Peptides against a protein of PDB entry 3ZOQ. Designs and how they scored, part 48

Target 1, 223 residues: chain A of PDB entry 3ZOQ
Amino acid sequence: QLLQDSWWNQLKEEFEKPYYQELREMLKREYAEQTIYPDSRDIFNALHYTSYDDVKVVILGQDPYHGPGQAQGLSFSVKPGVKQPPSLKNIFLELQQDIGCSIPNHGSLVSWAKQGVLLLNTVLTVRRGQANSHKGKGWERLTDRIIDVLSERERPVIFILWGRHAQMKKERIDTSKHFIIESTHPSPFSARNGFFGSRPFSRANAYLEKMGEAPIDWCIKDL

## One batch from the design tools (peptide; aimed at target 1 N132 S187 P188)

Design b2_p25_1 (made by RFdiffusion4)
Pose (drawn by RFdiffusion4):
Structure b2_p25_1 (pose): chain A 223 residues (1-223), chain P 25 residues (1-25)
Amino acid sequence: as target 1 above (223 residues)
Amino acid sequence: LEEELQELYREEEELEEELFELQEK
């Protein structure tokens, strides 16, 4: 068993399939022969921090950060102590305008994960310095199933879809139950074309309050 | 082909950082 019960009860059949076994064998070799991010112990951190039952909001990313000391097994977040990349700086600028939070002295979003925000990348590993290097190796098949089981959940889930790749997942989400907040990506190329001013954080909290759920305290505290 | 694709990613990342720095001025 690789995940806590709530998730294992939804995903155990996927981990038994040939594609996963092939992916696991490739990763055992690559972690031993080269530099792979995030650290192997951290691959499933988004699901460890945020159980299936506790998921309130999902922020979909693509692949992990590919530099040293960055990726934590969470979308968009970085380990404390490293510089914040441009897109993450833009997420904090939008958070400041929307909610009013000060800009933190680190980029870790673990606080969000502990409050029910599933920071799910669609690809869970990457070779150092080589973006999208683990594309098509089997992670998409698993993360599509993670989205499927969340879409099948009775209690509604709020999906935040930034950019074109994340918005492609709308086909897998049952919008008769679930909420979608979508905009352009926070990358500097696209942040001023819809992401800025979109107010995704207060909009997510409004959906939660309508359902009688506690809102997320989005502000990140300095370390 | 894969090496050319990785080069294009690196160029894209560099351009993204330069654009961010220009926008902060």

Design b2_p25_1_s1 (made by RFdiffusion4, then SolubleMPNN; from b2_p25_1, 13 letters changed)
Fold by OpenDDE base, seed 3:
Structure b2_p25_1_s1 (fold): chain B 223 residues (1-223), chain A 25 residues (1-25)
Amino acid sequence: as target 1 above (223 residues)
Amino acid sequence: MEAEEQAKLAELEKEEKELFEELEK
């Protein structure tokens, strides 16, 4: 897939490496032989919606939703018309309690992406019905590089790290330049242990204001 | 419709549980 120039400049060397070539060949076979999500054209949607230079906030996920029509290449986001997964519902509940936004009638976070919220999964593809089935196939090396080049950027970034998996990436982030917001995962199994009341949205905007940048409009309109 | 919605919710919760267990091991 063709990336925006700003991302291409940061990642072009990765695409020439053997690991990525092997990943690409694997993906060709997977998409030909099985049902893989998201659509192959949507794999890099996070990078398509949010250029390297426009990144203000990063929200890390693990891998795409593995049900039909769900994944759209953005972490935690689902296509319009798809029922909101439990974690996403809790994200919207916290959003409502944090800054007063109404709960939208859909689960698309594209409006966040367009404002500079990089909704990045660490693994960018999945087999239907098989969570994390593409773990360890090469995506993690690419997405680690994405985190690295953002960490190396002079202009500060806010990293929102929900749960242990995302928090493992903290070691790759230069905290002398960048800000980290950490809590438990929005999953029903952990949300009451720290996610609820963590107010990541207002805190992110407070950092943006401190940096002299426009805040994110986190409120999502109904479709 | 309620039964279908409940079934879908149960499926999503099951998937969420599996995902959480992988995320938070």
Scores: peptide ipSAE 0.310, ipTM 0.824, DockQ to the pose 0.095
OpenDDE base, seeds 1, 2, 4, 5: peptide ipSAE 0.081, 0.263, 0.016, 0.141; ipTM 0.564, 0.795, 0.487, 0.601; seed 1 fails the geometry check

Design b2_p25_1_s2 (made by RFdiffusion4, then SolubleMPNN; from b2_p25_1, 17 letters changed)
Fold by OpenDDE base, seed 3:
Structure b2_p25_1_s2 (fold): chain B 223 residues (1-223), chain A 25 residues (1-25)
Amino acid sequence: as target 1 above (223 residues)
Amino acid sequence: MEAERQAELARRAAEEERLWEELQK
């Protein structure tokens, strides 16, 4: 896969750094010796679907789903035909209550990505059945740089930060230029404590309208 | 200038492609 030119211009220096070369070598071994998700061609799907210049909204996740056929390189998203994970179900419930969208019969968020919603995990790979197995291996440094270059962008971005892990990145965001929507995580363990009723979708669109930009069509069509 | 730009884009594309090819093995 090829990164869009706008992302290459922002990240090219990172790819030459020792940490990224070490990460690359680690990943080569991992994919050769174990089952790793997502598919290696899908690792950077968030950047492929949403160029640096086209980013309107960022939704941060932690790491990919670690079950067979689930992860597609987009935070919270699952491939069509895959059962919706609990957090994703809650996202769709909030979407329905917030702006009246029907709950889709699949879990693919590609339509959001194509509209400028960067669905970025902080860690971009995982071993099968082993959540956070690639934590601390170098991805966080790259994804921190992604946040940094977006924060440095003149055109404002809306960051949706669900839960403590995502909210830890707030210190990297210039809040004088960019908008932040914070709530508890959509996980069943936390959704009732603030995620439900947070209305992140309508709030994001309200900011986009204030900026003179087209709103996101958050409603997902059935397949 | 345009030829140089295209050459640089081709170089970038080749480098990224090599990364993905190596990960696919």
Scores: peptide ipSAE 0.030, ipTM 0.490, DockQ to the pose 0.013
OpenDDE base, seeds 1, 2, 4, 5: peptide ipSAE 0.019, 0.029, 0.018, 0.019; ipTM 0.441, 0.569, 0.452, 0.484

Design b2_p25_1_s3 (made by RFdiffusion4, then SolubleMPNN; from b2_p25_1, 12 letters changed)
Fold by OpenDDE base, seed 1:
Structure b2_p25_1_s3 (fold): chain B 223 residues (1-223), chain A 25 residues (1-25)
Amino acid sequence: as target 1 above (223 residues)
Amino acid sequence: SEAARQEELRKKEEAEKELFEKLEK
């Protein structure tokens, strides 16, 4: 099966729907005819690293980085050896100011994913050099369903929503059960307007502690 | 199958680490 058991139980019906079949056929053509990121085997890495039951925090991104070797199927994350994109640099700056973490010498957020931070893009593929090239092709329906099934979960989730695009998903989240952390986007164009100083990491851990759960170790070790 | 998936993830992590080490030298 395509996904880990806990996610498969939640999402298996989506993969049989016409919209996803059309998306799949589109992706087959795209991967065959163009350079698409991430690698096809990495598309669902966010769900592979973080099971449905293990999700503690969700961080929503838009779509994958569109440069060579960057995207690894996790929102905001880049493979080791890749220069940290501006937004990611700002994330690490806020992390440092928030809870004192050192800025890592790489941009991989896999350590977060392994601890229950679902690093989900709303669109899971992109053409090389063409941001949002796969917008409106079906991914949003699947990722909306991911948000929905998490919202329906009894065990609370913390949603970190940076910027307007992510915040548009708030309407799908049952705020009577789940916690929302909102700010402007970490992009250089918006970070100084609310992202810096928002302290999403300590706030997330505060909620986790209130729920009696282990906090996330947000600090990323050098490789 | 799940074990195989986890092993694949491990291999990916190791490959990324190795690539990083090569690039830093």
Scores: peptide ipSAE 0.286, ipTM 0.811, DockQ to the pose 0.024
OpenDDE base, seeds 2, 3, 4, 5: peptide ipSAE 0.088, 0.022, 0.127, 0.015; ipTM 0.675, 0.480, 0.708, 0.393; seeds 2, 3 fail the geometry check

Design b2_p25_1_s4 (made by RFdiffusion4, then SolubleMPNN; from b2_p25_1, 17 letters changed)
Fold by OpenDDE base, seed 3:
Structure b2_p25_1_s4 (fold): chain B 223 residues (1-223), chain A 25 residues (1-25)
Amino acid sequence: as target 1 above (223 residues)
Amino acid sequence: DEAARQAALAELAAAEEKLWEELQK
């Protein structure tokens, strides 16, 4: 007996489709022949940490970090002990400016995920040193379905869409039910053009409070 | 609700385990 609000119940039909079987075969070859990130056990970490029912906020990324030890299956997040990537540094700068949080000494966003922040990349794997190497291989169809089933959910979701890639998914979101927070990407190339000062964290919490839900504790403790 | 959440996570974990087994072949 599958639960109505489980990811398995929402996604099981996708796993049976030809595109996903082809994706699995591709991944099988890639992990066998190449260095692929994240670790195969971590591919679905976003779904593991945040159930379908527990999702309060969605933050969309493109694909995983492609350097050693970085990716942990969560968008923008890096494993403890890893140098914070430029975009993540800017995320923490905005967090500090927005709600006064201290900049943590690590880059793990697991504490957000555990509170209902779905840290979803649209592509869930990448070859070492080759950004977007697994683009167009089937992940986008699965992650589109993840967005779709969240959009179809009666309980509202807050979608944080940084940059054009994430914003292209807006067409899949029922804005009559769900809330959208849009800005430029936290990348150093775009952060000064709208990301800084966008205050996505306080705005997300304001929506949660309006819905009668507990706000996210966005502040991250040092390890 | 917590029991339901744990059951849902267990279902997902079981599905992921199948994927893991496939990738390890």
Scores: peptide ipSAE 0.090, ipTM 0.622, DockQ to the pose 0.015
OpenDDE base, seeds 1, 2, 4, 5: peptide ipSAE 0.025, 0.043, 0.039, 0.031; ipTM 0.518, 0.686, 0.679, 0.676; seed 1 fails the geometry check

Design b2_p25_2 (made by RFdiffusion4)
Pose (drawn by RFdiffusion4):
Structure b2_p25_2 (pose): chain A 223 residues (1-223), chain P 25 residues (1-25)
Amino acid sequence: as target 1 above (223 residues)
Amino acid sequence: ESSSESLESSLFSLLGESKVHELFY
């Protein structure tokens, strides 16, 4: 068993399939022969921090950060102590305008994960310095199933879909139950074309309050 | 938005995917 019960009860059948076994064997070799991010112990951190039952909001990313000391097994977050990349800086600028939070002295979003924000990348590993190097190796098949089981959940889930790739996943989400907040990506190329001013954080909290759920405290505290 | 997309495509062709991700993502 690789995940806590709530998730294992939804996903155990996927981990038994040939595609996962092939992916696992490729990663055993690559972690031994080269530099793979995030650290192997951290691959499933989004699901460890945010159980299936506790998921309130899902923020979809693509692949992990590919530089030393960055990726934590969470979308968009970085380990404390490393510079914040441009897109993450833009997320904090939008958070400041929307909610009013000060800009933090680190980029870790673990606080969000502990409050029910599933920071799910669609690809869970990457070779150092080589973006999208683990594309098509089997992770998409698993993360599509993670999206499927969340879409099948009776209690509604709020999906935040930034950019074109994340928005492609709308087809897998049952919008008769679930909420979608979508905009352009926070990358500097696209942030001033819809992401800025979109107010995703207060909008997510409004959906939660309508359902009688506690809102997320989005502000990140300095370390 | 279309101009920004064209610029991003041009920078991917000139600098490569990983370099563009390190600078702008």

Design b2_p25_2_s1 (made by RFdiffusion4, then SolubleMPNN; from b2_p25_2, 18 letters changed)
Fold by OpenDDE base, seed 3:
Parts: C-alpha cells; sequence; structure tokens
Structure b2_p25_2_s1 (fold): chain B 223 residues (1-223), chain A 25 residues (1-25)
C-alpha cells in the first residue's frame, strides 16, 4: 500500500520485517477466501488522510467494524449511508454537549482525519461478522510502531484514549512531550461511567491552542 | 446484545470494548 511520504519514511523498515511479510501473506489469503473489511484499498486510510507530520490528535480504536459497508479504514467512523453504531452515537452526543455541534446525519469522520486527527485502529482488518478475528496477526506490531514514531516526534501529539484497550498503549507515549486525554469507552455500557462529560474535543483544542496550533473543527456537516 | 453490564464487562475483558460493541450492537 502506498503511503504518504512522511509515513513511508517512518514505517518503511517495518514493511520489510518478517512479521509484516507474514501478515501480508495472511491477508492475501483472507481477502481471497472470505469477506474482509475494510476494502483492501482502505486499510491504510487513517495514514492516507493524516500524514505523519500533520497528526495533531490520535484517537485509538481496536479493529474495524465487521458489517457490510461499515468500515472505511478509520477508527469509529462509518461510511455515509451506514447507520451510526452505538459508540459513535455516543461520541456525537458528547461532541454536542462538549462544544455544541449538531448530531450529523451520517457517521463519517473523514473531516476529522483531514484536519489531523489520526483515527487509528490497532488492528486494521477484520473478517465479516467476526470481531477481532485478525487480532494477534501482526497489525499490533505495526500500529505500535506508529504510536512509537509519533511519541518520538518532537512536535506534541494529543492522544485520546477511550477505554482500557486504548489506554494500554499509554506506556508507549512520552508524556513529557505529548498529551493524553483518557476516559471510559463511548460504548453504551461504559459511556455513563466517565466518557460523557469528559469533553475530549474542547480539551484537545485547548492543548492545540497552547501549542499555537489551529484547533480542530470537530463539527460535522450533514450530507 | 449483551444481557447485562456484567456480561458486557466480561466480553470486554475477553475481546476488547470496540470489538464487543461492534459485535453485539
Amino acid sequence: as target 1 above (223 residues)
Amino acid sequence: MAADEAEFARLVAELGESAVVDRYF
């Protein structure tokens, strides 16, 4: 997969490593033999929309939505025309309460990605109907490296870590340089335990302003 | 969907939060 130059410079060595070659061969078989999401051309969309140098905020997810037409290579995001998953609905509810944005009539977060919000899943593919089916196949090593190279970057990054899975990556983040916003996951069963009222969007923008950077326009227009 | 929050929490511990939400909701 062709990456933006800034990401290629950071990750090119990973693609030559045995683990990634094995992952690639696995994926070739998976995509050939069964339905895998997202579309193979969309696997690296998070890196396509947000270059290494342009990353302002990182939002970590686990793995792609496993239903038809949902996943578009961005964490929590769904393609236009797809019903908003429960966690995404809660994200938009918090967005509304945090900074007053209207609830959009779609679930695409591409506008965030284009502004420097890296919407990264730790696992970048999934079998249809089988959540986490590609866990432990090599993606985590690559995405750990993505976190590492961002952590090593001199220009600060804001990491939004919702839930335990994302928060496990905190050990990889140099908190002397980077900012972390943590809360419970936006899922229906955890959102009321800390996600709601966490105000991650305004807090992220506050950090950006402190760094002299343009804030994210988190509000999403209807399609 | 999950029967209750306890079951959800168990599944989250096993599969991860995002995976569980994607699977059961």
Scores: peptide ipSAE 0.167, ipTM 0.766, DockQ to the pose 0.228
OpenDDE base, seeds 1, 2, 4, 5: peptide ipSAE 0.139, 0.068, 0.159, 0.048; ipTM 0.737, 0.704, 0.764, 0.669

Design b2_p25_2_s2 (made by RFdiffusion4, then SolubleMPNN; from b2_p25_2, 18 letters changed)
Fold by OpenDDE base, seed 3:
Structure b2_p25_2_s2 (fold): chain B 223 residues (1-223), chain A 25 residues (1-25)
Amino acid sequence: as target 1 above (223 residues)
Amino acid sequence: MEAAEAELAELIARLGLSAVVERYF
């Protein structure tokens, strides 16, 4: 799978390491023997849509949606025509309350990705119907490296860390250079305990403006 | 589904578990 040149330069050494080769071989078997999401061509969509140099904001997820047709290689995002998952619905509710955006009639966050929002899961594949089935298989080491190389970048990044899983990555982020927006997870189980009212979108744009960068147009048009 | 999730979230909050419960959907 071809990565953007900027990501390839940052990650090429990882792809030569034994852990990644083992991961790749595992994935070959999994995709051959099981139903795996997302489509193999979509695994690195987050890196395809947002180059290393173009990253302005990072939103960390855990692993892909495990239902048919849902996952498209972007954290929290679903393909057009797919019912919005509960967490995504809450994301859009907060978006509406934060900056006044209308709730879109689809769940695709590709427009964010194209503007420099890296929608990265820590684990990039999953078996159908089996959440976190590919946990501990090597993805976390690669995605940790993605966080590391972004942390090492001189140009500041805004990390939006919803929930404990994402917040565990905070130790890898140089807070002398980068900004962190933390809240509870948008899940219905946690959203009312801090996610709602956290205003991550306006806060992210405020940081971008302070850095002299163009803000993200978070509003998503209907299809 | 949304109503059920909201009710469950409220129950979890009442039980004082809301701070520790995170579930990805």
Scores: peptide ipSAE 0.097, ipTM 0.729, DockQ to the pose 0.193
OpenDDE base, seeds 1, 2, 4, 5: peptide ipSAE 0.078, 0.095, 0.018, 0.094; ipTM 0.723, 0.740, 0.476, 0.714

Design b2_p25_2_s3 (made by RFdiffusion4, then SolubleMPNN; from b2_p25_2, 14 letters changed)
Fold by OpenDDE base, seed 5:
Structure b2_p25_2_s3 (fold): chain B 223 residues (1-223), chain A 25 residues (1-25)
Amino acid sequence: as target 1 above (223 residues)
Amino acid sequence: MKKAEEERERLIKELGESKVVELYY
């Protein structure tokens, strides 16, 4: 897949490593024999829409949605026309309460990605109907490297870490340079225990402004 | 808060995060 040059420079060594080669071979078999999400052309959408140098904010997810037509290669995002998953609905509810955005009539977060919000899942593929089916196959090593190279960047990054899975990555982040926004996960199971009212969007923008960077326009227009 | 998140993590460990999300449809 096509990666922006800035990511290639950061990750080229990973692509030559045996683990990634084995991952690629696995994926070739999986896409040939199974229904895998997202579309193979969309696997690296997070890196496609947001260059290494343009990353302002990182939002970590676990793995893609495993239903038909859902996964868009971006964490939490769904293709237009797809019913918003419960966690995404809660994200939009918090967005509304935090900074007054209207609830969009779709679930695509591409507009965030284009502004420097890296919507990264730790695992970038999934078999239809089988959550975490591609866990432990090599993606985590690559995505850990993505976090590492961002942590090593001198220009500060804001990491939004919802829930413990994402928060486990905090050990890889140089908090002397980078900012972390933590809360419970937006899932209905946990959202009322800290996600709602956490105001991650305004807080992220406050950090960006403090650093002299343009804030994110978090509000999503209807299609 | 902590207890609820621990319970969520147990579900995620068992089912995966994406499956946990889908349970609320």
Scores: peptide ipSAE 0.082, ipTM 0.708, DockQ to the pose 0.386
OpenDDE base, seeds 1, 2, 3, 4: peptide ipSAE 0.067, 0.103, 0.077, 0.074; ipTM 0.636, 0.666, 0.656, 0.656; seed 2 fails the geometry check

Design b2_p25_2_s4 (made by RFdiffusion4, then SolubleMPNN; from b2_p25_2, 19 letters changed)
Fold by OpenDDE base, seed 5:
Structure b2_p25_2_s4 (fold): chain B 223 residues (1-223), chain A 25 residues (1-25)
Amino acid sequence: as target 1 above (223 residues)
Amino acid sequence: MEADEAKLEALIKELGLSEVVDRYF
């Protein structure tokens, strides 16, 4: 897959490294022998929809949904026609309470990605029915580099870090340049402990306005 | 899938593995 030029310039050195070559060979075998999500053409959708220069906000996930037809290469997002997972439902509930958006009839966050919201998972592939099956295979090194090159960027970025896994990446973020919004995870098991009422959407837009940037239209239209 | 999710939720709740829940849902 051809990455946008801006990401290629930032990541080209990673693709030449042994770890990525090994990852690529592993993925070739996995996609040939197993059911892997997302579709191989969708693995880098987060980078396809949001160029390096266009990133305004980053939302970190762990790995893709492992059910049929769910994952579309964007953290927390599901393809249209797929039932919204519990965490995504809670994201939309918070969106409604925070800024008054209607709950959409689908779970696609592509509209956010197109506006500069990098919906990045730390691991970009998964086996069907096997959460974290591709953990420790090289994705984390690449996605850490993505965070690093964004942290090194002079133009500020807003990082939304839900839950401990995402928050562990805080050490890689230059907080003198970039803004961090932290809360518990939107999962039903943690949402009531701080995610609900955290108002990440209005807070993100408030930072964007302070930086002289256009806010994100977080409201998602029905399909 | 729903039955397996419910079992997993129960197990995660029992084990206090909140971080694991974030991976599945």
Scores: peptide ipSAE 0.029, ipTM 0.614, DockQ to the pose 0.186
OpenDDE base, seeds 1, 2, 3, 4: peptide ipSAE 0.031, 0.032, 0.029, 0.017; ipTM 0.586, 0.597, 0.592, 0.434; seeds 1, 2 fail the geometry check

Design b2_p25_3 (made by RFdiffusion4)
Pose (drawn by RFdiffusion4):
Structure b2_p25_3 (pose): chain A 223 residues (1-223), chain P 25 residues (1-25)
Amino acid sequence: as target 1 above (223 residues)
Amino acid sequence: ELEELKEEILEEGNGEDVDEMEEWE
């Protein structure tokens, strides 16, 4: 068993399939022969921090950060102590305009995960310095199933879909139950074309309040 | 400024940041 019960009960059949076994064997070799991010112990951190039952909001990313000391097994977040990349800086600028939070002295979003924000990348590993290097190796098949089981959940889930790749997942989400907040990506090339001013954080909290759920405290505290 | 941004993305970004840069190009 690789995950806590709430998730394992939804996903155990996927981990038994040939594609996962092939992916696991490739990763055992690559972690021993080269530099792979995030650290192997951290691959499933988004699901460890945010159980299936506790998921309030899903923020979809693509692949992990490919530099040393960055990836935590969470979409968009970085380990404390490293420089925040441009897209993450833009997420904090939008958070400041929307909610009013000060800009933090680190980029870790673990606080969000602990409050029910699933920071799910669609690809869970990457070779150092080589973006998208683990594309098509089997992670998409698993993360599509993660999206499927969340879409099948009775209690509604709020999906935040930034950019074109994340928005492609709308087809897998049952919008008769679930909420979608979508905009352009926070990358500097697209942030001023819709992401800025989109107010995703207060909009997510409004959907939660309508359902009688506690809102997310989005502000990140300095370390 | 554009070249500095591209270098920063290649060093600190991720695949989606790279894709956004390549689509822009």

Design b2_p25_3_s3 (made by RFdiffusion4, then SolubleMPNN; from b2_p25_3, 14 letters changed)
Fold by OpenDDE base, seed 3:
Structure b2_p25_3_s3 (fold): chain B 223 residues (1-223), chain A 25 residues (1-25)
Amino acid sequence: as target 1 above (223 residues)
Amino acid sequence: DLAALEEEIRELGNAADVEDWEAFK
């Protein structure tokens, strides 16, 4: 996939490494032999919607949704017309409680991505019906590099780390330059243990304002 | 209720959702 120049400049060396070539060959086989999500053209949508220089906020996910028509290459996001997954519903509940946004009639977070919210999964593909099926295949090394190059950036980034998996990436983030918002995961059985009431959206905007940057319009309009 | 939630997580959830459900069991 062709990346925007800003990301290509940061990641071009990774694409030449053996691990990524092996990942690519694996993916070719997977997409040929079974149903893989997202569509191969959507794998890097997070990087397509949010350039390296435009990143203001990062929200880390684990891997894509594995149901038909769900994944669109953005963490937690689902295509319009798809029923909102439980974690996404809880994200919208917190959004409503935090800053008063209405619950949208769809689950697309593209509007966030277009404003500089990098919606990055650590693993960028999944087999249909098989959660985390592409774990340990090379994506984590690439996405670690994405975190690293953002951490190395002089302009501060806000990292929103929901749950233990995302929080394990904290060691890669220079906290002297960047801000971290941590809570439990928005999943149904974790949300009440700290995600609800964590107010990640208003806190992120408070940091952006302190940095002299435009806040994110987190409210999502109905389609 | 729980059965319906399991089905929903299995069908609509991501790895984190599934792992959270499995941990709840």
Scores: peptide ipSAE 0.362, ipTM 0.875, DockQ to the pose 0.889
OpenDDE base, seeds 1, 2, 4, 5: peptide ipSAE 0.353, 0.348, 0.350, 0.349; ipTM 0.874, 0.872, 0.874, 0.872

Design b2_p25_3_s4 (made by RFdiffusion4, then SolubleMPNN; from b2_p25_3, 13 letters changed)
Fold by OpenDDE base, seed 5:
Structure b2_p25_3_s4 (fold): chain B 223 residues (1-223), chain A 25 residues (1-25)
Amino acid sequence: as target 1 above (223 residues)
Amino acid sequence: ELKKLEEEIKKYGNAADVEAWEEYK
């Protein structure tokens, strides 16, 4: 897939490495033999919607939703018309409590991505019905590089790290330049232990304003 | 209600959702 020039300049060396070539060959086989999500054209949607230079906020996810029609290449996001997964519902509940947004009638976070919110999963593909089935196949090395090049950027980035998996990436982030917002995961089994009331949206905007950048309009319009 | 939520996470959750569910049990 063709990436925006800004991402290509940062990642072109990775695509030439053996691990990525092996990943690519694996994916070709997987997409041919099984149902893989998201659609192959949507794998890099996070990078398509948000250029390297336009990244203001990063929200890390683990891997795509593995149900039919759900994943659209953005962490936590689902295509319109799809039932909102439990964690996404809790994200919208926190959004409502934090900054007063209404709960949208869909689960698409594309509007965030278009404003500079990089909705990045650490693993970018999954087999139908098999969560984390593409773990350890090479995606993590690429997405670690994405985090690294953002960390190396002089213009500050805000990283929102929900749960332990995302928080493990903190070691790759230069906290002298970048801001970290951490809480428990939005999952129903962890949200009450710190996610609810963490106010990540208002806090992110407060940092953006302090940096002299435009805040994110986190409120999502109904479709 | 909890069982229903577990089933929903298993069917519709991502890896992080599933892991959180497994850690809860």
Scores: peptide ipSAE 0.318, ipTM 0.844, DockQ to the pose 0.895
OpenDDE base, seeds 1, 2, 3, 4: peptide ipSAE 0.313, 0.277, 0.306, 0.294; ipTM 0.842, 0.820, 0.840, 0.831

Design b2_p25_4 (made by RFdiffusion4)
Pose (drawn by RFdiffusion4):
Structure b2_p25_4 (pose): chain A 223 residues (1-223), chain P 25 residues (1-25)
Amino acid sequence: as target 1 above (223 residues)
Amino acid sequence: ELEELKEELEELKEELEELKEEEES
């Protein structure tokens, strides 16, 4: 068993399939022969921090950060102590305009994960310095199933879909129950074309309050 | 000179596309 019960009860059948076994064998070799991010112990951190039952909001990313000391097994977050990349700086600028939070002295979003924000990348590993190097190796098949089981959940889930790739997943989400907040990506190329001013954080909290759920405290505290 | 300028502009385009893709990860 690789995950806590709430998730394992939804996903155990996927981990038994040939494609997962092939992916696991490729990663055992690659972690021994080269530099793979995030650390192997951290691959499933989004699901460890945020159980299936506790998921309130999902923020979909693509692949992990490919530099040393960055990836934590979470979409967009970085380990404390490393510089914040441009997109993450833009996420904090939008958070400041929307909610009013000060800009933090680190980029870790673990606080969000502990409050029910699933920071799910669609690809969970990457070779150092080589973006999208683990594309098509089997992670998409698993993360599509993670989206499927969340879409099947009775209690509604708020999906935040930034950019074109994340928005492609709308087909897998049952919008008769679930909420979608979508905009352009926070990358500097696209942040001033819709992401800025979109107010995704207060909008997510409004959906939660309508359902009688506690809102997320989005502000990140300095370390 | 026009062929060299064209190759330089194609290389700059490719770099910007890669940078955009990386930032949208």

